# Ledger of designs, part 2: peptides against a protein of PDB entry 6RGO

Target 1, 392 residues: chain A of PDB entry 6RGO
Amino acid sequence: MALKLLGFNQDATCFSVISSNKGVTIYNCDPFGKCFELEKSTSNDEELDFLVEMLFSTSLIAVVDKTIGASKRKKLKIVNTKRKATICELTFPHEIMDVIMNRKIICVVLKSDQIFVYDISCMKLLRTIDVRGEKLKSTSKFRNSEAVGDIGVRVSLSTDNNSILCYSSYSKSDKENAPLNDIVVFDALKCIQINVLPAVHQSNIVCIACSPDGMLMATASEKGTIIRVFKTIDTENDEPILVNEFRRGSRPSRISEMKFNHDNTLLACVGESDTIHIFALPVTTTEADANEDDTLQQSSHSLSSSINGLQYISKGLANRFGKIIVSKIPTQSQQRHVAYIKIPENAKYRIGFPKDTTNTIHICGEDGNYLVYSIPRNEVGPCTLVKSNTFD

## One batch from the design tools (peptide; made by RFdiffusion4; aimed at target 1 R103)

Design b1_p26_1
Pose (drawn by RFdiffusion4):
Structure b1_p26_1 (pose): chain A 327 residues (1-135, 151-284, 335-392), chain P 26 residues (1-26)
Amino acid sequence: MALKLLGFNQDATCFSVISSNKGVTIYNCDPFGKCFELEKSTSNDEELDFLVEMLFSTSLIAVVDKTIGASKRKKLKIVNTKRKATICELTFPHEIMDVIMNRKIICVVLKSDQIFVYDISCMKLLRTIDVRGEKIGVRVSLSTDNNSILCYSSYSKSDKENAPLNDIVVFDALKCIQINVLPAVHQSNIVCIACSPDGMLMATASEKGTIIRVFKTIDTENDEPILVNEFRRGSRPSRISEMKFNHDNTLLACVGESDTIHIFALPVTQRHVAYIKIPENAKYRIGFPKDTTNTIHICGEDGNYLVYSIPRNEVGPCTLVKSNTFD
Amino acid sequence: EEEEEEEEEEEEEEIEEFIEEKEEEQ
């Protein structure tokens, strides 16, 4: 089958790719190279490694499952790339759905909507967050820098009226203090959530409305959350998969089950800005590094890696600059 | 800015020390 299940780095330095053949490879961007290659851990052809989230450019990797079910739901391994050794092997009562890391905090998301927060220096569990214990699945996002700030979608006070709903809660994982609770920002479920690297901004994706809403995160008034801007969906409602924020928080990238990738600018310092054509029934992931604000890195499951430029003052499409092919 | 970079480096060092301690225990 195709080389599916791409994972993208925080710092846009490298990306994680599960080669359907054997193990998982991690490439670099500049210069492009085979950075890390996981050995054989397989027994059948279509069984897939699912979840890999990494540090910035380091040797520290978070790896989850290999087998379809032998040791998948209840595993987390911490591996150094230069020596291929497992350090800490944590076990969890449910199936892991997503793992997000930063320089201070490690988050582990379970299928039962439990979020385990760890101080990464000693792996002490800071807090267990019973989201489904209070009231598709929960989508969680986190800031990259320090003062790492956690964002998760929570159910509303209409559990009695119906089973599924999605509001937003802002949480400071550094001090384990809930900062702001946002109301039902959508009339539908939440598909994907992106938080700014500095933790000041947040994006939301609806399944039905397909309109991205941006709210201030922390500095927002206590009385009411502050809405920043909205972005035109285009000609057709489409499911969104992954969104990213620029380092200066002037740009927002959007990708999904669509022909095109949309680029939204920010009025921090409208409907559409830059659009990147994409093959129809193939899936991609997004990133952009810290070095420049004009370059956007693109990861594709077709086997191609592309680097596009962004037009500052033109509403035109992006311009391709650099490309390379996968393995 | 410089102080923030130093704090980031200190945190990376603490993580490395923890990894080394775990390797020694093994």
Fold by OpenDDE base, seed 5:
Structure b1_p26_1 (fold): chain B 392 residues (1-392), chain A 26 residues (1-26)
Amino acid sequence: as target 1 above (392 residues)
Amino acid sequence: EEEEEEEEEEEEEEIEEFIEEKEEEQ
């Protein structure tokens, strides 16, 4: 049967899939099993397309049926999975492209490059963010609406209650084809813009991951060769702080998903390549516990290539030109993965990090495999398969 | 850790109660 992966929930306790014959199915990870099914509303052999966002292990899901007709693609249903009832239905002016949530906030991304921010507790609209409207205030040129190809606004939300929303925005460049290569950091609860990271890549951003605590953000462009990790809130001399720059590969390959683990020590990425890459982040030692004199000279020749900061190159003397983030790290000294998983070629996989086991990763494939891997900490190498299950 | 897990469980219960109340109103 053709499977389409929707993804893991926030803590990787569940994952959702579309089965061509059944509809939407949610699986529990431990104990492994089917916990919910949304039946197919149509007898037709139409390719099923859904958005499903889960709220942890709760009975709440957000569902968008994208299979049939322009009207359904504009409807968000909030569903109780225990009762199989729709508790709320919202209709939008444009097609829904993405839905993300945490315990406080639902964000709905439209094809219009609008983000609707809702308080989950009452389904009240807190803010409409107009990513195009912000650009149009800076550049009087309408993008022709027809060239909204596969590159829309990308979003990521912190899984904590601080509800830090990171979204891709259009560069302030006067070019008609300005890339979606800026990031805005937004407090979704207070409805305040916290930070703007200009030109974090040369091309459109296609993947964003916020850390669970909202303090870090990972970005990848359509090239998918370099991943950059930034602080979300903190700035140095009003400039963005680049924490890490990782090299996934030498060949261009789309990254479909990135995730931090719960302690911000690991970043995983998956996409069109035969390899899931796991990168180590520097442990922010809070200075407080540095009193234990444990002289373990582990000569970890981790060539910590000192990431000597971002350089903004202004292309020209006019204050209107967007700063471009340029890596100071030579291509050969960019950090590589610390661990990897080999996956079938052309199989789509999704990734999740469980809360309780920061050195474990959950993966699921459109091949019907759910796999749990242990991540090596002491050496660069393959992850070890711990558990394997199959679904249909 | 334990206090954050208790606050997360209480918030998940409040969300489930809110889901239940909205289903009783329909």
Scores: peptide ipSAE 0.039, ipTM 0.670, DockQ to the pose 0.567
OpenDDE base, seeds 1, 2, 3, 4: peptide ipSAE 0.034, 0.033, 0.036, 0.031; ipTM 0.643, 0.648, 0.654, 0.647

## One batch from the design tools (peptide; made by RFdiffusion4; aimed at target 1 R103 K355)

Design b1_p27_2
Pose (drawn by RFdiffusion4):
Order: sequence, then C-alpha cells, then structure tokens
Structure b1_p27_2 (pose): chain A 327 residues (1-135, 151-284, 335-392), chain P 27 residues (1-27)
Amino acid sequence: MALKLLGFNQDATCFSVISSNKGVTIYNCDPFGKCFELEKSTSNDEELDFLVEMLFSTSLIAVVDKTIGASKRKKLKIVNTKRKATICELTFPHEIMDVIMNRKIICVVLKSDQIFVYDISCMKLLRTIDVRGEKIGVRVSLSTDNNSILCYSSYSKSDKENAPLNDIVVFDALKCIQINVLPAVHQSNIVCIACSPDGMLMATASEKGTIIRVFKTIDTENDEPILVNEFRRGSRPSRISEMKFNHDNTLLACVGESDTIHIFALPVTQRHVAYIKIPENAKYRIGFPKDTTNTIHICGEDGNYLVYSIPRNEVGPCTLVKSNTFD
Amino acid sequence: EEEEEFEELYEEAEEEIEEEEEEEEEE
C-alpha cells in the first residue's frame, strides 16, 4: 500500500514517515537525508506503526506501537536515535491516540480521553486529566516553546440533553493550573486543534461549520474569551486534519480533505491569503521552520516533499522552490 | 540506572537544542 501515516516535527526540521514496507524512516530537511531508520518489527504486510512524536532535532523519540494489537494500546518507548536503545517503557491502561511533546512537558492522550502530563526531566506524572470522567474523539494541542500551554476539547453541560458536544479548555501544564474555559464555540464536533508555538493563540475546526475560529489563550479577559478573527471556508464544507501557526503568529496553514491548502494571515501586528494546489485523494501534513517566514514545508503521502514560498502582498498561489522525493 | 541514563540523554538533548538556537540567532 501507499506510504501512509506521516508525522510532522514541531520545528519543521524533519518529518516522520511510516514506510509501508519496513519500519519507519525519519528524514531531514536541510540538508535532506535519512536521519533515522527503524529496523524490522513486523509479521504481516498491512499492519502499521501509528504514533511517533519527536523532539526538535534531537535523538529523543516517542514511539508507540508496531503490531496491530500485541503491544499497542499500552506501550510507550523512549529511544535514542544514535544508539537505537530503549530507555523507559511506560505502560498505560488504554489505547494511545496522540502524543505531543515539548522541551519541558510530555503529554500522552488515551482513547478514553485521559491525558497524562509528565515532567520530562524525571517522568513523574504531574496530573491525570479525566475529561470523559467528568461529562469522534478528543483533539489535543500544545505549545512548542517553554511555558508550555495545553489545549483540549471538552464536553459541555448538555450531556443530559445529548451525548456529544465540544467546548475548549485552556490549561497551563507547567503549573497544572486551568487558565480559561471557553464555551461551545461550535454547533458541531471538534475535528482538529492547533496552538501557537508561544502559546498565545489557538485555532478550532468544526466538522459541519468548517469555519476556523481563533481565540486569545491566556492574556484574554477573565470575564469573556476574546475572539480574534474568522476565516472563509471556501466553496465547499470540508473536514480539516492538521493546522499550524507561524512563529511570528502572522500566518496560519490549513489542510484537509480538500483540493487546496489555505493560508490565513493575522492582524496581530482576511478571508483567504495564499492557496497551494494539492492532489485530490492524497493526504499531506504541514510545517514551517523558524529561519524564515516565507517558506512553508510540505509533506506528502504520494512520496514528494515540497518547499513553497509565500506572497506577502499578493492574493496569488504559492511558488514552488525546492523539492525532493521519498523512499 | 535507567533513570540516570534518561537524565543524561535529556541534558544532551537540551544542550543540542540550545546550540542550534544560538546558531539561528546568529544568522
């Protein structure tokens, strides 16, 4: 089958790709290279490694499952790339759905909507967050820098009226203190959540409305959450998969089950800005590095890696700059 | 022992990240 299940780095330095043939490879951007290659851990053809989230450019990797079910739901391994050794092997009571890391905090998301927060220096569990224990699935996002700030979607106070709903809660994982609870920002479920690298901004995606809403995160007034801007969906409602924020928080990238990738600018310093054509029934992931604000890195399951430029003052499409092919 | 190895690896990962940040600032 195709080379599916791409994962994207926080610093846009490299990307994680599960080659359907054998193991998982991690490439670099500049210069492009085979950075790390995981050996054979397979027994059938269509069984897939699912979840890999990494540090910035380091040797520290978070790896989850290999087998379809033998050791998948209850595993987390911490591996050094230069020596291929497992350091700590944590076990969890449920199935892992997502893992997000940063320089200070490691988050592990379970299928039962439990979020385990660890101080990465000693792997002491800071707090267990019973989201489903209070009231598709939960989407979680996190800031990249220090003062790492956690964002998760929570159910509303209408559990009696119906089973599924999605509001937003802002949480400081550094001190384990809940900062702001946002109300039902959508009339539908929440599909994907993106938080700014500095932790000051947040994006939300609805399945039905397909309108991205941006709220201030921490400095927002206590009385009411502050809405920043909204972005035009386009001609057709489409499911969104992954969104990213620029380092200066002037740009927002959006990708999904659509023909095009949309670029939204920010009035921090309207409907559409830059659009990148994309093959229809193929899936991509997004990133952009810290070095420049004009370059957008693109990861594709078709086997191509592309680097596009952004037009500052023109509403035109992006211009391709560099490209390379996968394995 | 496994905890000490993990701490050493963490410290090395932080040092590498700081060096790369300094190089980016210089550029």
Fold by OpenDDE base, seed 4:
Structure b1_p27_2 (fold): chain B 392 residues (1-392), chain A 27 residues (1-27)
Amino acid sequence: as target 1 above (392 residues)
Amino acid sequence: EEEEEFEELYEEAEEEIEEEEEEEEEE
């Protein structure tokens, strides 16, 4: 059967899939099984397309039917999975491109480059962010959204109650074809812009991940060769703080998804390549006053590479030819993966990190595999397969 | 009616998340 992956929920306890024959199916990860099914409303052999976002393991899901015509693609349904009923229906002026949520906020991303921010507790609109409207203040010509293909506004939301929203924005360059290479950090609860990270890549940002606590963000461009990790809120001398620069590979390959684990010690990435890459983040040991004497000499060779603060001199010297000179981060600071998973080249995979096990990763594939891997901490190498299930 | 049914769904979902968080703290 043709499967299309929708992804994992916030804590990777569930994942959702589209089956061409059945409709939307939600699976529980442990114990592995079907927890919900949305039956196909039409007997037609139309290619099914949906967005489904779950609120953790709860009965609250957001659903967008993208299968049939431009009108349905503008409707967000909140569904009670226990009752199998639509409880709320919202209609948008444009096609819904993405939906993300946490316990406090739903964000709806439109093809118009608008982000609608809702209070989930009452489905009241808190803010409309017009990412294009920010560009209009500098440049009168929009690219027709039709000509941009898969290049739109990307978003990521913290899973915590602080509700830090990171989104891609258009560079303020006077060029008619300004890339989506800026990041805005937004407090979704207070509806306040916290930070702006200008020109974090040379090309459009195609993937963003926010950490669960909203303190970190990861970005990847269309090239997918370099992943950058920034602090979201903190700045040094009013400049963005680059925490890490990771090299996925030397060859261009699109990254489709990135996720942090719950303790911000790992960043995983997946995409069009045969490899899921897992990177270690430097544990900022907050000097908690560990006065306690406990002598356990476990020689964890913490690769405390004291990455002395790479002052990301984002001196955007607009050269005389309007080239954004992204400061060349020294190639010597580029870290490689610490772990990897090999996947089929032609299968799309999604990733999730469970809350309870910071060294475990959940993955699911359009090949019908749900796989749980253990991540090595003491050596650079392959992840170990712990559990495998199949779905259809 | 639709607002009340939505508030009930959200309250049920917050209770389910709180129960899961309490079970995780007891292990």
Scores: peptide ipSAE 0.474, ipTM 0.886, DockQ to the pose 0.857
OpenDDE base, seeds 1, 2, 3, 5: peptide ipSAE 0.466, 0.466, 0.461, 0.398; ipTM 0.884, 0.883, 0.882, 0.851

## One batch from the design tools (peptide; made by RFdiffusion4; aimed at target 1 N80 K82)

Design b1_p28_1
Pose (drawn by RFdiffusion4):
Structure b1_p28_1 (pose): chain A 327 residues (1-135, 151-284, 335-392), chain P 28 residues (1-28)
Amino acid sequence: MALKLLGFNQDATCFSVISSNKGVTIYNCDPFGKCFELEKSTSNDEELDFLVEMLFSTSLIAVVDKTIGASKRKKLKIVNTKRKATICELTFPHEIMDVIMNRKIICVVLKSDQIFVYDISCMKLLRTIDVRGEKIGVRVSLSTDNNSILCYSSYSKSDKENAPLNDIVVFDALKCIQINVLPAVHQSNIVCIACSPDGMLMATASEKGTIIRVFKTIDTENDEPILVNEFRRGSRPSRISEMKFNHDNTLLACVGESDTIHIFALPVTQRHVAYIKIPENAKYRIGFPKDTTNTIHICGEDGNYLVYSIPRNEVGPCTLVKSNTFD
Amino acid sequence: EEEEEEEEEELEELLEETEEEEEEEEEE
């Protein structure tokens, strides 16, 4: 099959790609190279490694499953790339759905909507967050920098009226203190969540409304959450997969089951800004580095890696700059 | 207990090496 299940780095330095042939490869951007290659851990053709989240540019990797079911739900391995050795092997009572890391905090998301928060220096579990224990699936996002701030979607107070709903809760994972609880920002479920690298901004995606809403995160008034802006959906409602925030928080990228990738600017310092054409029935992932605010890195399951430029004052499409091909 | 202590020591060493690698890349 195709080279599916792409993962994107926080710092846009490199990306994680599960080659359907054997193991998982991790490439670099500048210069482009085979950074790390996992050996054979397979027994059938269409069984896939699912979840890989990494540090910035380091040797520390978070790896989850290989087999379809032998050791998948209850595994987490911490591996150094230069020596290919497993250090700590944590086990969990449920199936892992997502892992997000930063320089201070490691988060592990379970299928039962449990979120395990670890101080990464000693792997002491800071707090277990029973989201489904209180009231598609939970989408969680996290800040990249320090003062790492956790954002997760939670159910509303209408569990009696109906089973599924989605509000937003802002949580400081550094001190394990809940900062702000946002109400039902959508009339539908929440598909994907993106938080700014500095932790000051947050994006939300609805399945039905397909309108992205941005809220202030921490400095927002206690009385009411502050809404920043909204963005035009386009001609057709489409499911969103992954969104990213720029380092200066002036730009927002959006990708999904659509022909195009949308770029939204921010009035921190309107409907649409930059649009990147994309092959229809192929899936991509997004990132942009810290070095410049004009470059957007693109990861594709077709086997191509592209770097596009952004027009500051023109509503035109992006301009392609650099490209390379996968393995 | 002893095996957990050894795994913590190895994790600390790995975290120090990752900091050094980040410093070296910043210098470049």
Fold by OpenDDE base, seed 4:
Structure b1_p28_1 (fold): chain B 392 residues (1-392), chain A 28 residues (1-28)
Amino acid sequence: as target 1 above (392 residues)
Amino acid sequence: EEEEEEEEEELEELLEETEEEEEEEEEE
């Protein structure tokens, strides 16, 4: 049977799949089992396509039926899984491309490069962000929406109540074909733009991850060879702070998903390659805990790889045109993965980090495997398989 | 009005399911 993965929820307690024969199924991770099923409404041999976003472990899901006709692709349903009832239905002017949520906010991404921001408590529209309209203030030509292939606006939302929204935006280049290579950081609650990171890659951004606390973001371009991690809010001399630059590989390969763990110590990435890569982030000591003298000699053999060489390279190379380009970390200071998982080359996988275990990663594949791995702490190497389940 | 109030009440009930789970996890 053809499985299509929808992904993990925010805390990796659940994951969603499309089965061609059954419809949407949500699985609980522990104890492993089916927790919800959305039955196939139609007997048609049409290829099932859905968006499903779950709010943590709750009975609240957002559903978009992308299978049946152009009308349903524009409809967002909020569904109570316990009641098996639709709470509300929103209709959009364009096809829904993505939905993301936390306890305060739902963001709906349209094929028009619009982001609709809702208060989840009352489904009230707080803001419409027109990513094209922001560009159109500089360029009058509507790109015919039909010819822009798989390159749309990408979004990520913090899982905390601060509701930091990171989205890809078009560079202010006078070129008709400006890439989606800027990042905007947006307070989704206050509806305020916090920061703009210009030209974070040379090509379109295809993947973004926000940290749970909204303080970090990771970005990858179409090349997927370099991942960059930035501060979201913090700036140094009004310039973006590049925290890390990771090398996934030497070969171009699309990254489909990235996630931070809950303590911002790890960043995982998955995509078209045979390898999930896990990178270590520097532990940001929040200055707050400097006062409690508790000399617990936890011999954290910190992988004190010489992170001392991560000078915050705030030095934006002002290109010849006065545009701040985020400085590239020299290739010699590009960190590699600290851990990896080998996956089947032809299987799409999704990743999740559970809240309780910062050194555990959940993965699921369109091959019907749900796998839990332990991440090595003290050595660079493969992750260890801890649990394995199968789904259909 | 009545349908919007019923929708808001049902959304609040589902959001409370999330805040109680976090407060219980922060107290353990």
Scores: peptide ipSAE 0.425, ipTM 0.769, DockQ to the pose 0.602
OpenDDE base, seeds 1, 2, 3, 5: peptide ipSAE 0.416, 0.414, 0.417, 0.416; ipTM 0.769, 0.766, 0.767, 0.775

Design b1_p28_2
Pose (drawn by RFdiffusion4):
Structure b1_p28_2 (pose): chain A 327 residues (1-135, 151-284, 335-392), chain P 28 residues (1-28)
Amino acid sequence: MALKLLGFNQDATCFSVISSNKGVTIYNCDPFGKCFELEKSTSNDEELDFLVEMLFSTSLIAVVDKTIGASKRKKLKIVNTKRKATICELTFPHEIMDVIMNRKIICVVLKSDQIFVYDISCMKLLRTIDVRGEKIGVRVSLSTDNNSILCYSSYSKSDKENAPLNDIVVFDALKCIQINVLPAVHQSNIVCIACSPDGMLMATASEKGTIIRVFKTIDTENDEPILVNEFRRGSRPSRISEMKFNHDNTLLACVGESDTIHIFALPVTQRHVAYIKIPENAKYRIGFPKDTTNTIHICGEDGNYLVYSIPRNEVGPCTLVKSNTFD
Amino acid sequence: EEEEEKEEEEEEAEELIEELEEEKEEEE
C-alpha cells in the first residue's frame, strides 16, 4: 500500500513517515537525509505503526505501537536515535490516540478522552484529566515554546439533551491551572485544533460549518472570550485534518480533504490569502520553520516533499522552490 | 550558528536522557 501515516515536527526541521514496507523512517529538511530508521518489528503486510511525536531536532522520540493489537493500546516507549535503546516504557489503561510533546510537558491522549500530563524531566504524572468522566473523538493541541499551554475540546451542558457536543477549554499545563473555558463555538463537532507556538492563539475546525474561528488564549478578558477573525471556507464544505500557526502568528495553514491548501494571514500586527494546489485523493501534512516567514514545508503521502514560497502582498498561489522525493 | 543551536539542543536532550536512566535504575 501507499506510504501512509505522516507525522510532522514542531520546529519543521523533519517529519515522521511510516513506510509501509518496513519500520518507520525520519528524514531531515536541511540538508535532506535519512535521519533515523526503525528496524523490522512486523509480522504481516498492512499492519501499521500509528503514533510518533518527537522533540525539536533531538534524539528523543515518542513511539507507540507496532502490532495491530499485541502491544498497542498500552504502550509508550522513549528511544534515543543515536543508540536505538528504549529508556522508559509506560503503560496506560486505554488506547492512545495522540501524543504531543514540548520542551517541558509531555501529553498523552487516550481513546477514553483521558489526558495524562507529565513533567518530562522526571515523568511524574502531574494531572489526570477526565474529560469524558465529567460529561468522533477529542482533538488536543499544545504550544511549542515554554509556558506550554494545553487546549482541548470538551462537551457542553447539553449532555441530557443529546450525546455529542464540542466546546473549548484553555489549560495551563505548567501549573496545572485551568485558564479559560470557551463556550460552544460551533453548532457541530470539532475535527481538529491548532494552538500557536507561543500559546497566545488558537484555531478551531467544525465538521459541518467548515469555518475556522480564532480566539485569544490567555490574555483574553475573563468576562468573555475574545474572537479574533473568521476565514472563508471556499466553494465547498470540507473536512479539515491539520492546521498550523506561524512563529510570528501572522500566518495560518490549513489542510484537509480538499483540492487546495489555504493560507490565512493575521491582523495581529482576510477571507483567503495564499492557495497551494494539491492532488485530490492524497493526504498531506504541513509545517514551516523558524528561520523565515516566507517558506512553507509540505509533506505528502505520494512520496514528494515540497517547499513553497509565500506572496506577501499578492493573492496569488504559492511558488515552488525546493523539492525532494521519499523512500 | 544554526549548527551550534542544533548541537546545544542535542546536548540538552542527552542530559535529560541520562537523568531518566538514573531515575529508572533507582526505581529498580
Fold by OpenDDE base, seed 5:
Structure b1_p28_2 (fold): chain B 392 residues (1-392), chain A 28 residues (1-28)
Amino acid sequence: as target 1 above (392 residues)
Amino acid sequence: EEEEEKEEEEEEAEELIEELEEEKEEEE
């Protein structure tokens, strides 16, 4: 059977899949098993496509039927999984490209590069963000999205109640083909733009991850060779703070997903490569615990390479050229993964970090494998397989 | 603790479901 992975929920307690024969299935991770199934409404041999966003392990899910030829691509359904009933149905002017939620907010991304922000409690529209806004005045050409690969607005939302929304935006370059290489940080509850990170990559951003607390964000471009981690809110001299720059690899490979663990100590990435990479973030020791004198000279090579290497090259023509983030870090001194998982090259995988076990990662594959790995703490190396299950 | 947090999460989701069901009944 062809499986298509939808992903893990926010805390990696559940994951969702599309089965060509069954429709949408949600699996619980522990105890491992099916917890919900949405039957296929149509007997047609059409390739099923859905968006499913879960609210943690709860009975609340958001569903979009993206199946080709379905008039439903513009409809968001809020579903109670216990009752198997549609609570709410919203219809949008354009095709839904993505849906993300937390306990307070639902964000709906449209093919029009609009983000609709809703209060989840009453499904009231708080804000419509038009990411094209300034460009729509010049280019009435809807990018016929058929020919230029699926480069739309990317979004990520904090899993906490602070509801920090990070989204990709078009660079202010007067070029018709300006890349989606800016990031906007938005308070989704207050509906306020709190930061803008200009030109974080040279090409379009294809993957964004927000930390659970919304304080960090990771970005990857179409090249997928470098991952950058920024502070979301804080700035130094009105410039974005680059916390980390990671090298995934030397060969271009698309990153499909990135996630932080719940304590912001690890960042994982997965995509078209045979390897899941796990990177260590510097632990921000709060100044308070500096007093315990215990002189254990464990030569932890603090990979605190101070990434002082960002130069904003403002090309000196004042108003028209956005600042470009250029890494000054030599390619040899870029931080690499601390851990890795080998996966089948032809299988798409998704990743999740469980809340309770900061050194554990959940992965699932379109090959029907659900796998739990332990992440090594003291050495650079492979993760250890702890648990394995299969699904169909 | 973990069971209580899951119970609180399901209660919050049940409240959200009830609020959304009530708003739908008021619109019909």
Scores: peptide ipSAE 0.206, ipTM 0.783, DockQ to the pose 0.819
OpenDDE base, seeds 1, 2, 3, 4: peptide ipSAE 0.179, 0.179, 0.180, 0.188; ipTM 0.762, 0.767, 0.767, 0.771

